# Peptides against a protein of PDB entry 6MBK, part 9

Target 1, 240 residues: chain A of PDB entry 6MBK
Amino acid sequence: GFEMVNFKEEGFGLRATRDIKAEELFLWVPRKLLMTVESAKNSVLGPLYSQDRILQAMGNIALAFHLLCERASPNSFWQPYIQTLPSEYDTPLYFEEDEVRYLQSTQAIHDVFSQYKNTARQYAYFYKVIQTHPHANKLPLKDSFTYEDYRWAVSSVMTRQNQIPTEDGSRVTLALIPLWDMCNHTNGLITTGYNLEDDRCECVALQDFRAGEQIYIFYGTRSNAEFVIHSGFFFDNNSH

## One batch from the design tools (peptide; aimed at target 1 D181)

Design b1_p16_2_s3 (made by RFdiffusion4, then SolubleMPNN; from b1_p16_2, 8 letters changed)
Fold by OpenDDE base, seed 1:
Structure b1_p16_2_s3 (fold): chain B 240 residues (1-240), chain A 16 residues (1-16)
Amino acid sequence: as target 1 above (240 residues)
Amino acid sequence: MFPHMETLFPISLYVP
């Protein structure tokens, strides 16, 4: 009921190929298609993950490395998805010097600098890990891990990560949701949830869409992007 | 795409 389209001002988005009614389930994404902390653990990154405390403690970083590993893998299942991701972002890590200077008069500057410092420190740490850790030897990024790579990956995760339930529903985990995250944003209500019975993300239409119209969704603040899980929303930061 | 959304990593761990 939809197709990928490159819109002039908004970049890639989804366009309805038929009339879609409000509240109609028009998009679902099975867990197996998601990039999750679990899929990271089950990937080539798994052995390193199992021995690195930071990867274990910070699911967002695990996703970032998962994304980098898959991007560096020509035969990755997620290549089609990864190719749709922006090459750069309008996030603080990409701010120019003049933009940063402009923010110096604002409270936001402290957060920006903190993010810079944290990201730089993380990169330095993981650069060393990748160069020295035995379980990093076979990672596709072994010989190609730049700060630009890391900046891109963490920015991708920051802007696209979502909180979803684990397979057993006992906990929450982080996920990138291919196809779904191609929907551009509009104001409204969250219409995306996770169906544990069918083990899939489900998105219902925010409104009626006619054939040929762009499909918009509301995903709130991305740092708090969350799914409806068992009659509730999570409103806490999902950036672990 | 998620244009113009300022996001942060709110959680940071100590990195030696």
Scores: peptide ipSAE 0.028, ipTM 0.575, DockQ to the pose 0.039
OpenDDE base, seeds 2, 3, 4, 5: peptide ipSAE 0.020, 0.023, 0.026, 0.022; ipTM 0.578, 0.573, 0.571, 0.593

Design b1_p16_2_s4 (made by RFdiffusion4, then SolubleMPNN; from b1_p16_2, 8 letters changed)
Fold by OpenDDE base, seed 2:
Structure b1_p16_2_s4 (fold): chain B 240 residues (1-240), chain A 16 residues (1-16)
Amino acid sequence: as target 1 above (240 residues)
Amino acid sequence: RPSFMDNLFPISLYIP
């Protein structure tokens, strides 16, 4: 019902191969295909995760390292997904000097500098951890962990992380959702939820899409996407 | 993806 297409202006997106009606379930992604904090714990990162307080406390950083480890693994299940991710981002961590200079006259500069400093400090911390911690020896990035790697990973997570329920539905966890996150943004309502019975992310069409049209979804606030847990699909103004 | 997001990458609460 859809195909991945590289749109020149938007980058990769999804295009309908047939007519899709509004509210039609056109896309679903089983938990097994997601990159989650849990999959990070079950990966080569697991032993380090179990002993590092920051990885345990900050699931987004855990996802970032999970992404880096899988990217560095030629046989990773997620290689096809990772290859669809941008190599660079338009986020503050990638701002050029001129862009930063332009923002100096705005309040945004403080947030930019804060993010930059925080990311740099995190990198310095984890560089030391990777160099010294016994459980880091098996990581594929052991001898090749650069700031550019970390910047890319945290930017990828920052722009694509989502809240989903745990398998038992008792809590929320963080996930990258392959295929689904290829959808570009449009104004509308949240049309993505998690089906615990089938243990999958489900996306229904925001509107009618004709064959050949790009399929858009609403990201909600221009931040982390959140699934409506135990409430089905949210077809009202986002209360977040 | 947006260049500016409301939810910035969080600060580390503790760095040993």
Scores: peptide ipSAE 0.029, ipTM 0.674, DockQ to the pose 0.036
OpenDDE base, seeds 1, 3, 4, 5: peptide ipSAE 0.025, 0.026, 0.026, 0.025; ipTM 0.642, 0.654, 0.658, 0.654

## One batch from the design tools (peptide; aimed at target 1 T159)

Design b1_p17_1 (made by RFdiffusion4)
Pose (drawn by RFdiffusion4):
Formats: C-alpha cells, structure tokens, sequence
Structure b1_p17_1 (pose): chain A 240 residues (1-240), chain P 17 residues (1-17)
C-alpha cells in the first residue's frame, strides 16, 4: 500500500499506492523488528552494558551503541534497517559554526551548546573505555570508533527513537521502530500506538491519503526549537 | 541543510482494545 520516495522537502518518506482512508490501520510493526534497550543488553554490547554505569542509566546512549555495534556486524539481524538509515542528519551537531552563530542571543542556543558538549564528552569517554577496558575488547568498535560514527549514532537515535511499553506492559523502554519511522511529520494528532495483545506497533491514517500522496504522521506536540535540536528540521506553521 | 526526517513520536500510547 505504500512505496519509498525521496521527497525534496522531507527527504525519503512513504507515499500511498492506493487510497487510504482516515482511521485505517495501514501500518503495523511487530516487536521482533524493533531495536530496544533490551535487545542492546542481549547483544554483543552486553558485556560492556553490564559494567558501564553510563550505559545502564541512559537508554538513549545504549541505543546509539547498539546501532553502531550492529552496523559493524556483517550478519546482524537488523542489517536491512541499518542499511536504509540516512548517512547524515540536520541536527545542530552537523551545523557549521556560522550556521550556529545565527542563534546567538536566542533561548534555543544554550541547548545547542549542551548537545555539542555532551556528545563530545560522551565520544571521548567511550573511546577511552573501548580502547582500554577488557569488557569492550570483543566489541566491533575496538577496531574503529570515530567521532563521525558517534555523531551519526546519536543523531539517528534522537531523530527517530520512541517510548514503548515493555513486553510485559509494566514499564516503558526506548526503541527504534523500522519501516514506520520513515513517515514524515505533519500537523495533527497522534495515531500510532502500541498493541500489547498482538505485541506490535500500529498506525492508523491521520487523514485521508489518496494514491500518490505522501503518508504523514504527527510526531508530537513539540516546539520548533525541539524539532530543530532533536529532530533536525524546522516545521513551518507548527501549531504547537 | 539535509532533509532526513525520522519519526520521533515520543511516548507511544498503549491501545485500549
């Protein structure tokens, strides 16, 4: 019912190949396909996850290393997903100095500075950990772990991650949801939820989509400062 | 500028069935 298309404004997204009515369940993704903190723990990253306090406390960082480890694993279950991810992003981590300079004197620039400093600190910290700690000597990253790798991983996580209930429903965790995450944003209401019975992520149409029209979802009631800093885009006419 | 949007919807609600 849909195809991948490279749109000028939003980059790659989903386009309807048939008419899709509003409220139609048109997209579902089972849990097995998701990359989660739990899958990160049970992966080759597990030995380091058990020893490093930072990875235990910060599931978003855990997901970034999970993404890097699987990217460096030729036989990873998630290779189809990793190979279709973008190679670059528009998060402020990618901005030139003069591009960030336009934000001087604004409320938003402090968070840009924090993002930069946090990412650089994390890279330097984990570079040392990977090169020296025995619990990381079997990681794929020991051979090569560049700043570009880390910038890409954290940008992939921050622009795509989601909270979902745990498999039991009693807790929440962070996850990457393949296929569905290729939907771009428009104004509206959240129409994506997690179905605990079928154990899958389900998305109903936000509005009517005719064949040939791009399929959009509503990402959330975020400000443009949040969209720019954490999602890497500015949304014109953001009603929130 | 790079056009590479991803679907970060934040907290995904549990469906009431």
Amino acid sequence: as target 1 above (240 residues)
Amino acid sequence: SVAARGANVGAIPVLEL
Fold by OpenDDE base, seed 1:
Structure b1_p17_1 (fold): chain B 240 residues (1-240), chain A 17 residues (1-17)
Amino acid sequence: as target 1 above (240 residues)
Amino acid sequence: SVAARGANVGAIPVLEL
């Protein structure tokens, strides 16, 4: 029904291999394939997670470290997914001086600075943790944990994290959704839901897609400022 | 696009059974 393609302008995306009709369930991803806070807890990161309050309190950071650990693990189940992730992002953590100056005229500048500050502080904190904490000894990060690594992971999570229900539906947790998150953004309606019965993310087609067309999804209503801060791009057709 | 969902996005809705 679809294939991963590297498009010239959009980068990696999904392309229909056949005609897909609107509202057709064309893509689903079982929980077992997701990178979640729970999978982080169940990974080599688990022992450290159980001892670090920040990892416990901030699921996005847990996911970031999960990504880093799995990336550093040649036999990681998620290697095929991780290799599809961008090596760099257009998010604020990658902004150069000119880009920051451009945003100075907007209210977003304060959020940019905050993100920089927070990320830097987090890195400094976790660098020390990784170097000194007993449960960090087994992490493949001691000899390879740079700020660049961290900002990549944080940016990956920031741009791709999703709130999904826990298995019992009682709470929400954070997840990266492989394959599904390859879909690039377009204006429309949310067409992804979580099927608790089958324990999977389900995506129905936003519109008809002909064979050979790129499959887009709607990420949600956001201001352009929010896109910049959280997604790293402007969307001209945004109603905000 | 580099982004897919991401921060400040609502939860993926639970589908009705």
Scores: peptide ipSAE 0.258, ipTM 0.776, DockQ to the pose 0.419
OpenDDE base, seeds 2, 3, 4, 5: peptide ipSAE 0.127, 0.098, 0.184, 0.098; ipTM 0.683, 0.685, 0.742, 0.710; seeds 3, 5 fail the geometry check

Design b1_p17_1_s1 (made by RFdiffusion4, then SolubleMPNN; from b1_p17_1 with S1K R5T A11L L17K)
Fold by OpenDDE base, seed 3:
Order: structure tokens, then C-alpha cells, then sequence
Structure b1_p17_1_s1 (fold): chain B 240 residues (1-240), chain A 17 residues (1-17)
């Protein structure tokens, strides 16, 4: 009922191949297809994860390293998904000095500087860990871990991570949701939920979409500063 | 400016049975 298309102004998105009615379940993604903190723990990263307090405490960093390990693995199940990700981002971690100066007039500047400093510190820490920790020897990134690698992974996770329930529904964990995360944003209501009975993410149509129209979802209420920090753009119809 | 950065909704709510 949909296909991935490169739109002129918005980049990649989903286009309807048939008429879709409002509230119709048109897209679902089973847990087994998600990249999660749990899948990171069950991967080649697992031994290091079990011994590093920062990986354990910060699920977003665990996902970033999971993404890097899978990218470096030719036979990774997630290769088709990883190939859909941008090679670079327009997020603050990629800003030049002049672009940062423009942010000085916004409420985002403090958070941008904090994000930059924290990311640099994290890289320095994990560079040492990867070079010295015994459980890092089996990682495919052992001999190739640059700041550019880390910046890309952190930015990929920052722009695409979502919170979903654990399998038993008792806790919340972080996930990347392949295919679904290709939907671009419009104003509206949240139309994505997690079905614990079928163990899958489910997305229903925000409105009627005709064949050939782009399918949009609502990312939630955000300030323009939050869009800059997390997505690198402003949304014109943002009423927040 | 609009960018194709992917969907970051935050908390995906649990659907009621």
C-alpha cells in the first residue's frame, strides 16, 4: 500500500500506492525487526555492554554502538535499513562555526554547546575503551573508530530513536523502527502505538491519503529549538 | 528548512486491548 520515494524538498518519504482511509492500519513493524537496546545486548557488543557502566546507563549510546557494529558487519540483518540512513546530517553536531553563531540568537545555543561537548567527551572515553578493553577486540570497529563514525551514529540515533515497551510490557526501552521511521512529519495527532499482543509497532493513517500522495505522521509537539537540536530543521506549521 | 531525518515521536503508547 506504500513505497519509499525521494521527494524534491523533503528527501525520502513514503508514498501511497492505493487509497488509504483515515485510521486504517497501513503499516506495522514486528519487534524482531527493530534495533533495540536488547538486540544490542544480544549482539557482538553484549560482552562489552555487560562491563561498561555508560553503555548500561545510556541506551542511546548503546544503540549508537549497535548501529556502528552492524554497519561494519557485511552479513548484518539490518544492512538494508542502514543503507537507507543519511551519510551526513544537518544537525548541530555537523554545524560549522558560522552556523553556530546564528544559533546564539536562539534558545537552543546552550543545549547545542552541551551536546557538542558531551559528544566529544563520550568519543574520547570510548576511544580509550575500544583500544584497551578485552571485550572490544571482537568488535568490527576495533581498528576503525573515528569521531566521524561516532558523530554519525549518535546523530542517527538522536533523530530516529523512540521509546517502546519491553516484551513483557513492564518497562520502557529505546528502539530504531525500520521503514516506519521514513514517514515525514505533519501537524496532527499521534497515530502510532505498540501492540503487545502481536508484539509490533502499529501505525494508522492520520487522514485519508489518495494513491500517489505522500503519507505523513505527527512527531508530537516540539518547539522550533527542539526541531533544530534533534532534527536540524524548523517546521513552519509548528504551533508549539 | 525541512529535512528528511526520520521519525522521532518519543514515547510510542501501548495500545489498549
Amino acid sequence: as target 1 above (240 residues)
Amino acid sequence: KVAATGANVGLIPVLEK
Scores: peptide ipSAE 0.543, ipTM 0.871, DockQ to the pose 0.696
OpenDDE base, seeds 1, 2, 4, 5: peptide ipSAE 0.539, 0.502, 0.520, 0.509; ipTM 0.870, 0.857, 0.859, 0.852

Design b1_p17_1_s2 (made by RFdiffusion4, then SolubleMPNN; from b1_p17_1, 6 letters changed)
Fold by OpenDDE base, seed 5:
Structure b1_p17_1_s2 (fold): chain B 240 residues (1-240), chain A 17 residues (1-17)
Amino acid sequence: as target 1 above (240 residues)
Amino acid sequence: MVAAQGANTGLIPVLVK
């Protein structure tokens, strides 16, 4: 019912190949296709994860390293997904000096500086870990771990991370959702949830889409996007 | 499209690793 298209201004997106009605389930992504903290633990990163306190405590960082490891792996299952990701982002970590100066007139400057500081600290810490930890030897990024790599991965996760239930539904975990996150953003309500019975992320159409139209979804605040475990779908206004 | 999100990078402990 849809196809991947590279739109000039918006990058990759989804285009309807048929008419899609509002509230129609048009897209679903099984757990096995998601990049999660659990998939990170089950990857080449697993041994290091099991011994690094920060990776264990910060799922977003675990996802960032998972993303970097998979990007550096030619045979990664997620290569097609990773290739759709932007190489750069319009996030504070990519701001030029003039943009930062402009923000000095706003309250956002403190958050920007904090993010820079935290990201730099994280990079320095993990650079040392990668260079010295025995379980880092098998990581494909062992000899190529730059700040630019880390900045990219952190920004990718920051802009795309979602909360989904664990397999048993007892708690939440973090995930990147391939295919689904190819949908570009529009105003509206969250129309995505997680179906635990079928163990998949499900998205229903926000509105009617005609064949040939781009399919848009409402991201809300993706970093705070929580899929309702029991109801499956979260149809509410996710304010910032 | 990638939506801009708030800062989600945590603090790194100085002494605890």
Scores: peptide ipSAE 0.020, ipTM 0.583, DockQ to the pose 0.038
OpenDDE base, seeds 1, 2, 3, 4: peptide ipSAE 0.019, 0.018, 0.018, 0.018; ipTM 0.603, 0.586, 0.584, 0.589

Design b1_p17_1_s3 (made by RFdiffusion4, then SolubleMPNN; from b1_p17_1 with S1M R5Q A11L L17K)
Fold by OpenDDE base, seed 3:
Structure b1_p17_1_s3 (fold): chain B 240 residues (1-240), chain A 17 residues (1-17)
Amino acid sequence: as target 1 above (240 residues)
Amino acid sequence: MVAAQGANVGLIPVLEK
């Protein structure tokens, strides 16, 4: 098996508790455990979702509000997962003025400014919606919706969202994948797939891992700008 | 190896039968 461990340099990750062979199915997450756009629609957010064009058009924002609503719900099924999420992020939405200046020499600067402005405008829009829309009255965030809340939720989704198939496999939807998303990154090949027959996300080992070793996965090929935007760091071995 | 704030692979491919 595996266990969650706080590594000295990498932070939280997964460690093997036994020898795992390459291509061995060591981790799977059923759909019912995922936070998805569909679960958002089926939650307390559902009525508002059905009436707001932005929530309908932007699944990432729907997930952000779903995350906020579940965080504010003591009896939420996803409380154990939410408690594993960082309280803050090293992404551009958290950058100070001096940190933004360092990005001026990179190709990421335009996207950083756009992300910041868009997020601020989204917050202003939804602040008004939460205060005035009838279907917002039942939301647990009705009386407490700050920019810091929104920034955290958006950043959580931005750093962890993935596209998975719908139950019938006809379309794709957005999801947060608990436990699996704790795996840290290394160079390699994509070893995660979705099994529609068993309706679960499956991860096979990228390589042999001995008991006590950290289990890594490959996040895919990204530009340095994409890593800054999505993860707040540069990847030295990136070919882009 | 690189420290990460969470796994963001993007598109999770559908496994073939």
Scores: peptide ipSAE 0.520, ipTM 0.869, DockQ to the pose 0.548
OpenDDE base, seeds 1, 2, 4, 5: peptide ipSAE 0.332, 0.511, 0.303, 0.277; ipTM 0.729, 0.860, 0.738, 0.732

Design b1_p17_1_s4 (made by RFdiffusion4, then SolubleMPNN; from b1_p17_1, 5 letters changed)
Fold by OpenDDE base, seed 3:
Structure b1_p17_1_s4 (fold): chain B 240 residues (1-240), chain A 17 residues (1-17)
Amino acid sequence: as target 1 above (240 residues)
Amino acid sequence: MVAAQGANTGLIPVLEK
C-alpha cells in the first residue's frame, strides 16, 4: 500500500510500501468520506445554508464554513482529516506587503488584489450574519469567528477543492477528498476519476513506483501564476 | 499537500462503464 511521510522539501506526501505498477488502482475514496456541499447542507450548517443566498450560490464558501464547523466539533467524523491540514498557507491571503510588491511585475497581481478584497468583504458580511441570524445560534463558531478563521478555511478550500459528479451523475458539486489530497504534484497525465457505479473517487498509478518511493499525481495544467494564486508555489517542470 | 485534478478546473472526470 502506501503511508503518509514528511518529505524534506515537499512536506507531507504519500510513500509506497510495496511495488506499485503503472495504471494500478492503489487509492480510492468513497463518497461518504468526502466533505462536499451536500454534506455541508446535511450538517449543523444546513438551516443557515437554506436561508443565505451567498452560501447557496458559492459552494466554495459553503465548504469553508463546513470545514470551520467540523473543526470546532470535537466529535466530527472529519477530525483526523482536518488535523492533517496546514495551520497556515503560503497563498496570497497570507502575503505581507513586501511579498505583494514582488507580484506587481506579474499577471497575477490583479487576481491577488481581487481575492484579498473579496475575502475581506465576505468576512464582514458573514460576521454580521453569524451575529444576527437565528439559525447561526446553533453553530459551534457562533462565539468565535475571526478573520483568521475565515482566511484559513477559504485558503484550505481554495487549495484542495475538486469538482465531482453528484450521486446520480446529472450535475457537478464541490468536494474535499481526504487522504487523496496528500499526494504531491508532478508533470504527467490525469489518473484520477470518479466511479459512479461504486460511488467512489479512484486513483491509478501514473507510473511504476518501487517500495520506498514517493507517489506523485498530476493536478492538471496550470500556469505558474495560477499555482501562486491557488497553491502558493511555482512548479519548475510546468511547461504552461 | 495540494489537490485539484483536471486542467485548471479541479474536475474529477467520470469513469466510463
Scores: peptide ipSAE 0.322, ipTM 0.748, DockQ to the pose 0.330
OpenDDE base, seeds 1, 2, 4, 5: peptide ipSAE 0.313, 0.327, 0.269, 0.280; ipTM 0.746, 0.761, 0.735, 0.725; seeds 1, 2 fail the geometry check

Design b1_p17_2 (made by RFdiffusion4)
Pose (drawn by RFdiffusion4):
Structure b1_p17_2 (pose): chain A 240 residues (1-240), chain P 17 residues (1-17)
Amino acid sequence: as target 1 above (240 residues)
Amino acid sequence: LLTQLQERIEFLESLIE
């Protein structure tokens, strides 16, 4: 019912190949396809996750290393997902200095500074940990772990991650949801929820989509400062 | 690389002074 298309404005997204009515359940993704903090713990990253206090406290960082470890694993279950992810992003981590200079004197620039400093500190910290700590000597990253790798990973997480209930429903965790996460954003209401009975992520149409029209979802009630810093885009006519 | 990252941090800090 949909195909991947490279749109000028939003990059790659989903386009309807048939008419899709509003409120139609048109997209579902089972839990087994998701990359989660739990799958990160049970992966080759597990030995380091158990020893490093930062990875235990910061699931978003855990997902970034899970992504990098699987990307460096030729036989990863998630290779189909990793090979279709973007190679670059428009998060401020990628901006030229003069592009950030336009933000001087604004409310938003302090968070740009924090993002940059946090990412650089994390890279330097984990570079040292990977090169020296025994619990990381079997990681795929020991051979090569560049700043570009880390910038890509945290940018992939921040622009795509989601909160889902745990498999039991009593807690929440952070996850990457393949296929569904290719939908771009438009104004509207959240129409994506987690179905604990079928144990899958389900998305109903936000609005009518004719065949040939791009399929959009509503990401959330975020400001343009949040969209630029954490999602890497500015949304014209953001009603929120 | 670490020097370049530090210089970029100092640049960003000067913008919010």
Fold by OpenDDE base, seed 5:
Structure b1_p17_2 (fold): chain B 240 residues (1-240), chain A 17 residues (1-17)
Amino acid sequence: as target 1 above (240 residues)
Amino acid sequence: LLTQLQERIEFLESLIE
């Protein structure tokens, strides 16, 4: 077993409550607990999703809106998870002028600009959609949809999205994985995967952990490490 | 709000021109 603990240096993480052996499956998250494109479709967002081509085409934006809708819903199943999310991020969308100017000396400036421009355009587009589309009337964010909200949601998804298989295993889709986010991470062998037979995310222990030790996991390429260049939120400017 | 965003975009554009 494990428990969530606020570690002094690493912040929130998982601590072993018993001895865990290397390669032991100690953590799993069933699909039903994930925030996915499918759960977005099955939520209050579903009717709008079914009518908006951008939501349909860009699963990460669908997740962002799903996150916003659930955050605005006091009775959301995911409230405990959402409350653990940062209020702000180190993404380019939050950069100050000095940070941007620093990046000007690098080749990253074009990516930052593109990300900001696309996000702003997306916001403007969806602001109009939320105000005018019939299926947006029941959204809990109908009366309050700010750029700050959108920036936060986009950044949350950008930094935390995971690729998982669809239910039939034929394609990949996107998910936010609550228990994954509770772990601190290390480099090494990938010890995470998806078990289609049991329809769950699985994590095996990288090493032996004793009771009381912090558990670290590694699941490969992280969206938060690549958000500057490969956020996945880029959309053709001509679509707006 | 949208005006502020536009101003920010213009600022960023000025850096990449």
Scores: peptide ipSAE 0.085, ipTM 0.730, DockQ to the pose 0.779
OpenDDE base, seeds 1, 2, 3, 4: peptide ipSAE 0.028, 0.037, 0.031, 0.025; ipTM 0.657, 0.687, 0.648, 0.644

Design b1_p17_2_s1 (made by RFdiffusion4, then SolubleMPNN; from b1_p17_2, 7 letters changed)
Fold by OpenDDE base, seed 2:
Structure b1_p17_2_s1 (fold): chain B 240 residues (1-240), chain A 17 residues (1-17)
Amino acid sequence: as target 1 above (240 residues)
Amino acid sequence: MEKEIEERIKFLESLIE
């Protein structure tokens, strides 16, 4: 019912190949396809995760490292997804001096500064961890972990992370959702959810779409809506 | 890379002061 298209200015998106009615379930992604904190724990990152307090406490950072590890793995299941991700983002971590100066007249400058400092501190911490921790030896990041890598991963997670239930539905966790990111979004009613019975993310059409039209969805409250606001990539106890 | 980060932080600090 849809196809992937690279739209001008908007990047990757979905186009309807048939008529889609409002309230129709047209897109779903099973849990097994998601990059989650759980999949991070079950990956090569698992041993380090089990011993690092920050990774355990901050699921978004765990996802960032999971993303980096999988990106560095040629045979990763998620390579097709990762290759669709932007190389750069419009997050504060990528702001140029002129953009920062523009924000100087607003209170946003404090948030930008906080993001820079926190991200830098996190990078420095994890750089040391990767270089010294025994369980980091098998990580593909061992010999290639730059600030640019970390900035990219953090920004990727910041803009694309989703909150989903755990398998048993007792808690919430974080996930990157392949294909989900390829839907361009608009403001409005939240039409996304998780079906625990089928164990999948589900998206319902906001409106009627004709064949050939671009499909827009609303992701709900996400970090990508708060580009210039502190995204939660902060942990007071930045020690191992 | 670390130098660049430090310079960026320093720049931002100058704007907040």
Scores: peptide ipSAE 0.028, ipTM 0.646, DockQ to the pose 0.659
OpenDDE base, seeds 1, 3, 4, 5: peptide ipSAE 0.023, 0.027, 0.024, 0.026; ipTM 0.589, 0.611, 0.565, 0.622

Design b1_p17_2_s2 (made by RFdiffusion4, then SolubleMPNN; from b1_p17_2, 8 letters changed)
Fold by OpenDDE base, seed 4:
Structure b1_p17_2_s2 (fold): chain B 240 residues (1-240), chain A 17 residues (1-17)
Amino acid sequence: as target 1 above (240 residues)
Amino acid sequence: MEKEIEERIKFLQSLIE
């Protein structure tokens, strides 16, 4: 019912190939395609995850490392998805000096500095972990883990992470959702959810769409184009 | 680059359909 199209001003998005009615389920993504904290635990990262308190406490960081590990793996199942991700983001971590200076006149500067500090600290911590921890030896990041890599992964997760239920439905966890990211967003009511019975993400149409019309969705994530400082990567006990 | 991305997306779509 849809196709991927590169829109001139909005980049890649979904275009309806037929008329879609409001509230119609037109897009779903099964759990098996998702990059989740659970899939991270089941990957080459699993042994390290099981012994690192930060990875265990912060699912978003676990996803960031999962993303990096899979990116560094030529045969990764998620290579097709990873290759669609932007190489850079509009997050504060990518602000140039002039942009930061401009923000000095605002209260936002404190959040920016905090994010810089936390990200740098996390990188330094995990660099050491990757170099010294026995369970990090088999990671594809062992010989190549730069700040640029970490900044990219953190920003990817920061802008694209979604809350989904665990496999047993007992709690919530985090996921990156292929194809979900390819939809352009609009403000409004959340039109997405998770169907635990069918074990899939589901998106219903916000409104009627005609064939040939771009489909917009809203699932509570912040777009890359939005100037938003996300605090999700802050950890109080981040002393290492 | 755009063509490559499009192909990757189509591949992902094929996994869902």
Scores: peptide ipSAE 0.100, ipTM 0.702, DockQ to the pose 0.015
OpenDDE base, seeds 1, 2, 3, 5: peptide ipSAE 0.086, 0.027, 0.023, 0.025; ipTM 0.708, 0.600, 0.530, 0.575

Design b1_p17_2_s3 (made by RFdiffusion4, then SolubleMPNN; from b1_p17_2, 7 letters changed)
Fold by OpenDDE base, seed 5:
Parts: sequence; structure tokens; C-alpha cells
Structure b1_p17_2_s3 (fold): chain B 240 residues (1-240), chain A 17 residues (1-17)
Amino acid sequence: as target 1 above (240 residues)
Amino acid sequence: MEEEIQRRIEFLKSLIE
């Protein structure tokens, strides 16, 4: 009922190929198609994950490395999705000096510094892990892991991660949802949810859409949106 | 750490001091 289209002003989005009624379930994404912490554990990253406490404790970092490993894998199932991701982000990690100075005027400079410092420390830690850990030898990024890679992956996860239930519904976990990212967004009522019975993400139409119209979705505000200063991705400075 | 990272850290430090 929809197709991917590159709209001139809005970039990539979804266009209805038929009339869609309000509240109609028009888009669903099974768990097996998501990039999740679980899929990271089941990937080439799994052996390292099982032995690294930070990966185990920080699902978002696990997703970041999962994303990097899959990006470096030509045969990855998620290549089509990964190719749609921005090459750069409007996160503090990408701020130029002028932007940082602007944030200084807003008294957010300490948070920017903390985020940058913590990210750098994480990179240094994992660089060493990748170079020395036996289970890292199988990673496709073994010989190519730069700060730019890590910054990109972290920013990708920060801006695109979603909370979904675990398979048993007992906890929440993190996921990247490819088709969600293919939609442009609008303000309004949340039109997305997770169906545990069918084990899939679901999106219902916010309004009626005619064939040929762009479909917009809304799944709430992201805490780690672009230009938002946050520390949720990082360990507290005193945790080491 | 890469020199660029270090430079950025020093720059940021200078702004918070």
C-alpha cells in the first residue's frame, strides 16, 4: 500500500499506492527485521558481547557496534536500511566551534563537553578491545575502526533508537526500525505501537491518505533527538 | 587518542574553565 519516494523538499518518504483510511494498519515490521540488542547478540558481535561488560550493560552501545558490523558486511540483511542513514548528524558530537560557542551561551557547554569526552573514552576503550580481544578478530571492522565510525554509529543510535518490548514482554529493549526511518514525521497523535501477539511493530494511519499522497507518521518525541544535549548514552564519569 | 579528538577536548576544556 506504499512505496519509497524521494520527495524534492522532504527527502525520502513513503507514498501511498492506494487509498488508506484513518486508523488502518498499513505498516508493520516483524521483530526479525529489526536491528535489536538481541540481533546483535546473535550476530558476529555475539562472542564479544558475551565477554564485554559494557556491551552487556549498555544496549545502545551494543546497537552502535551492531550497526558498524553490519555496515561493514556487504551481505548484511540491513544494508538497504543502513544506506538510507545520514552520513552526518546534528548531534553535539558533530558541532563545529561556532555551534559549541552558541551552546556555551545557553549554559549547556558542560553537557557538550561531557558527551564528547565520554564518547572519546568509549572509543578508546573499544579500540583497545577490538585490537586485543580474541573474539574481536572475526569482526569485519577489526582493521577499520575510527572515531568517525564510532561517532557516526553512536549518533545513529541516539537519534533513531526505539524502545520495544522483549520477546517475552517482560522488559524493554532497544531497536532500530528500518521502515519507521523511511517515513517522514508529523506532529499529532502517536500512531505506532508494538503488537506482542504478532511480535511486530505496527503503524496505523493518522488520517485518510489518498493514493499518491505522502504518508506521515508520529511515534512521539525522541529524547535523544538532534540538537538535544543528553548523557543517557554514556556511563557516569565516576563509574570507572 | 587521535590528535583531532585531543584538540577538541582541549578546546572544550578552555570553554568551561
Scores: peptide ipSAE 0.236, ipTM 0.831, DockQ to the pose 0.711
OpenDDE base, seeds 1, 2, 3, 4: peptide ipSAE 0.208, 0.093, 0.050, 0.166; ipTM 0.797, 0.725, 0.676, 0.751

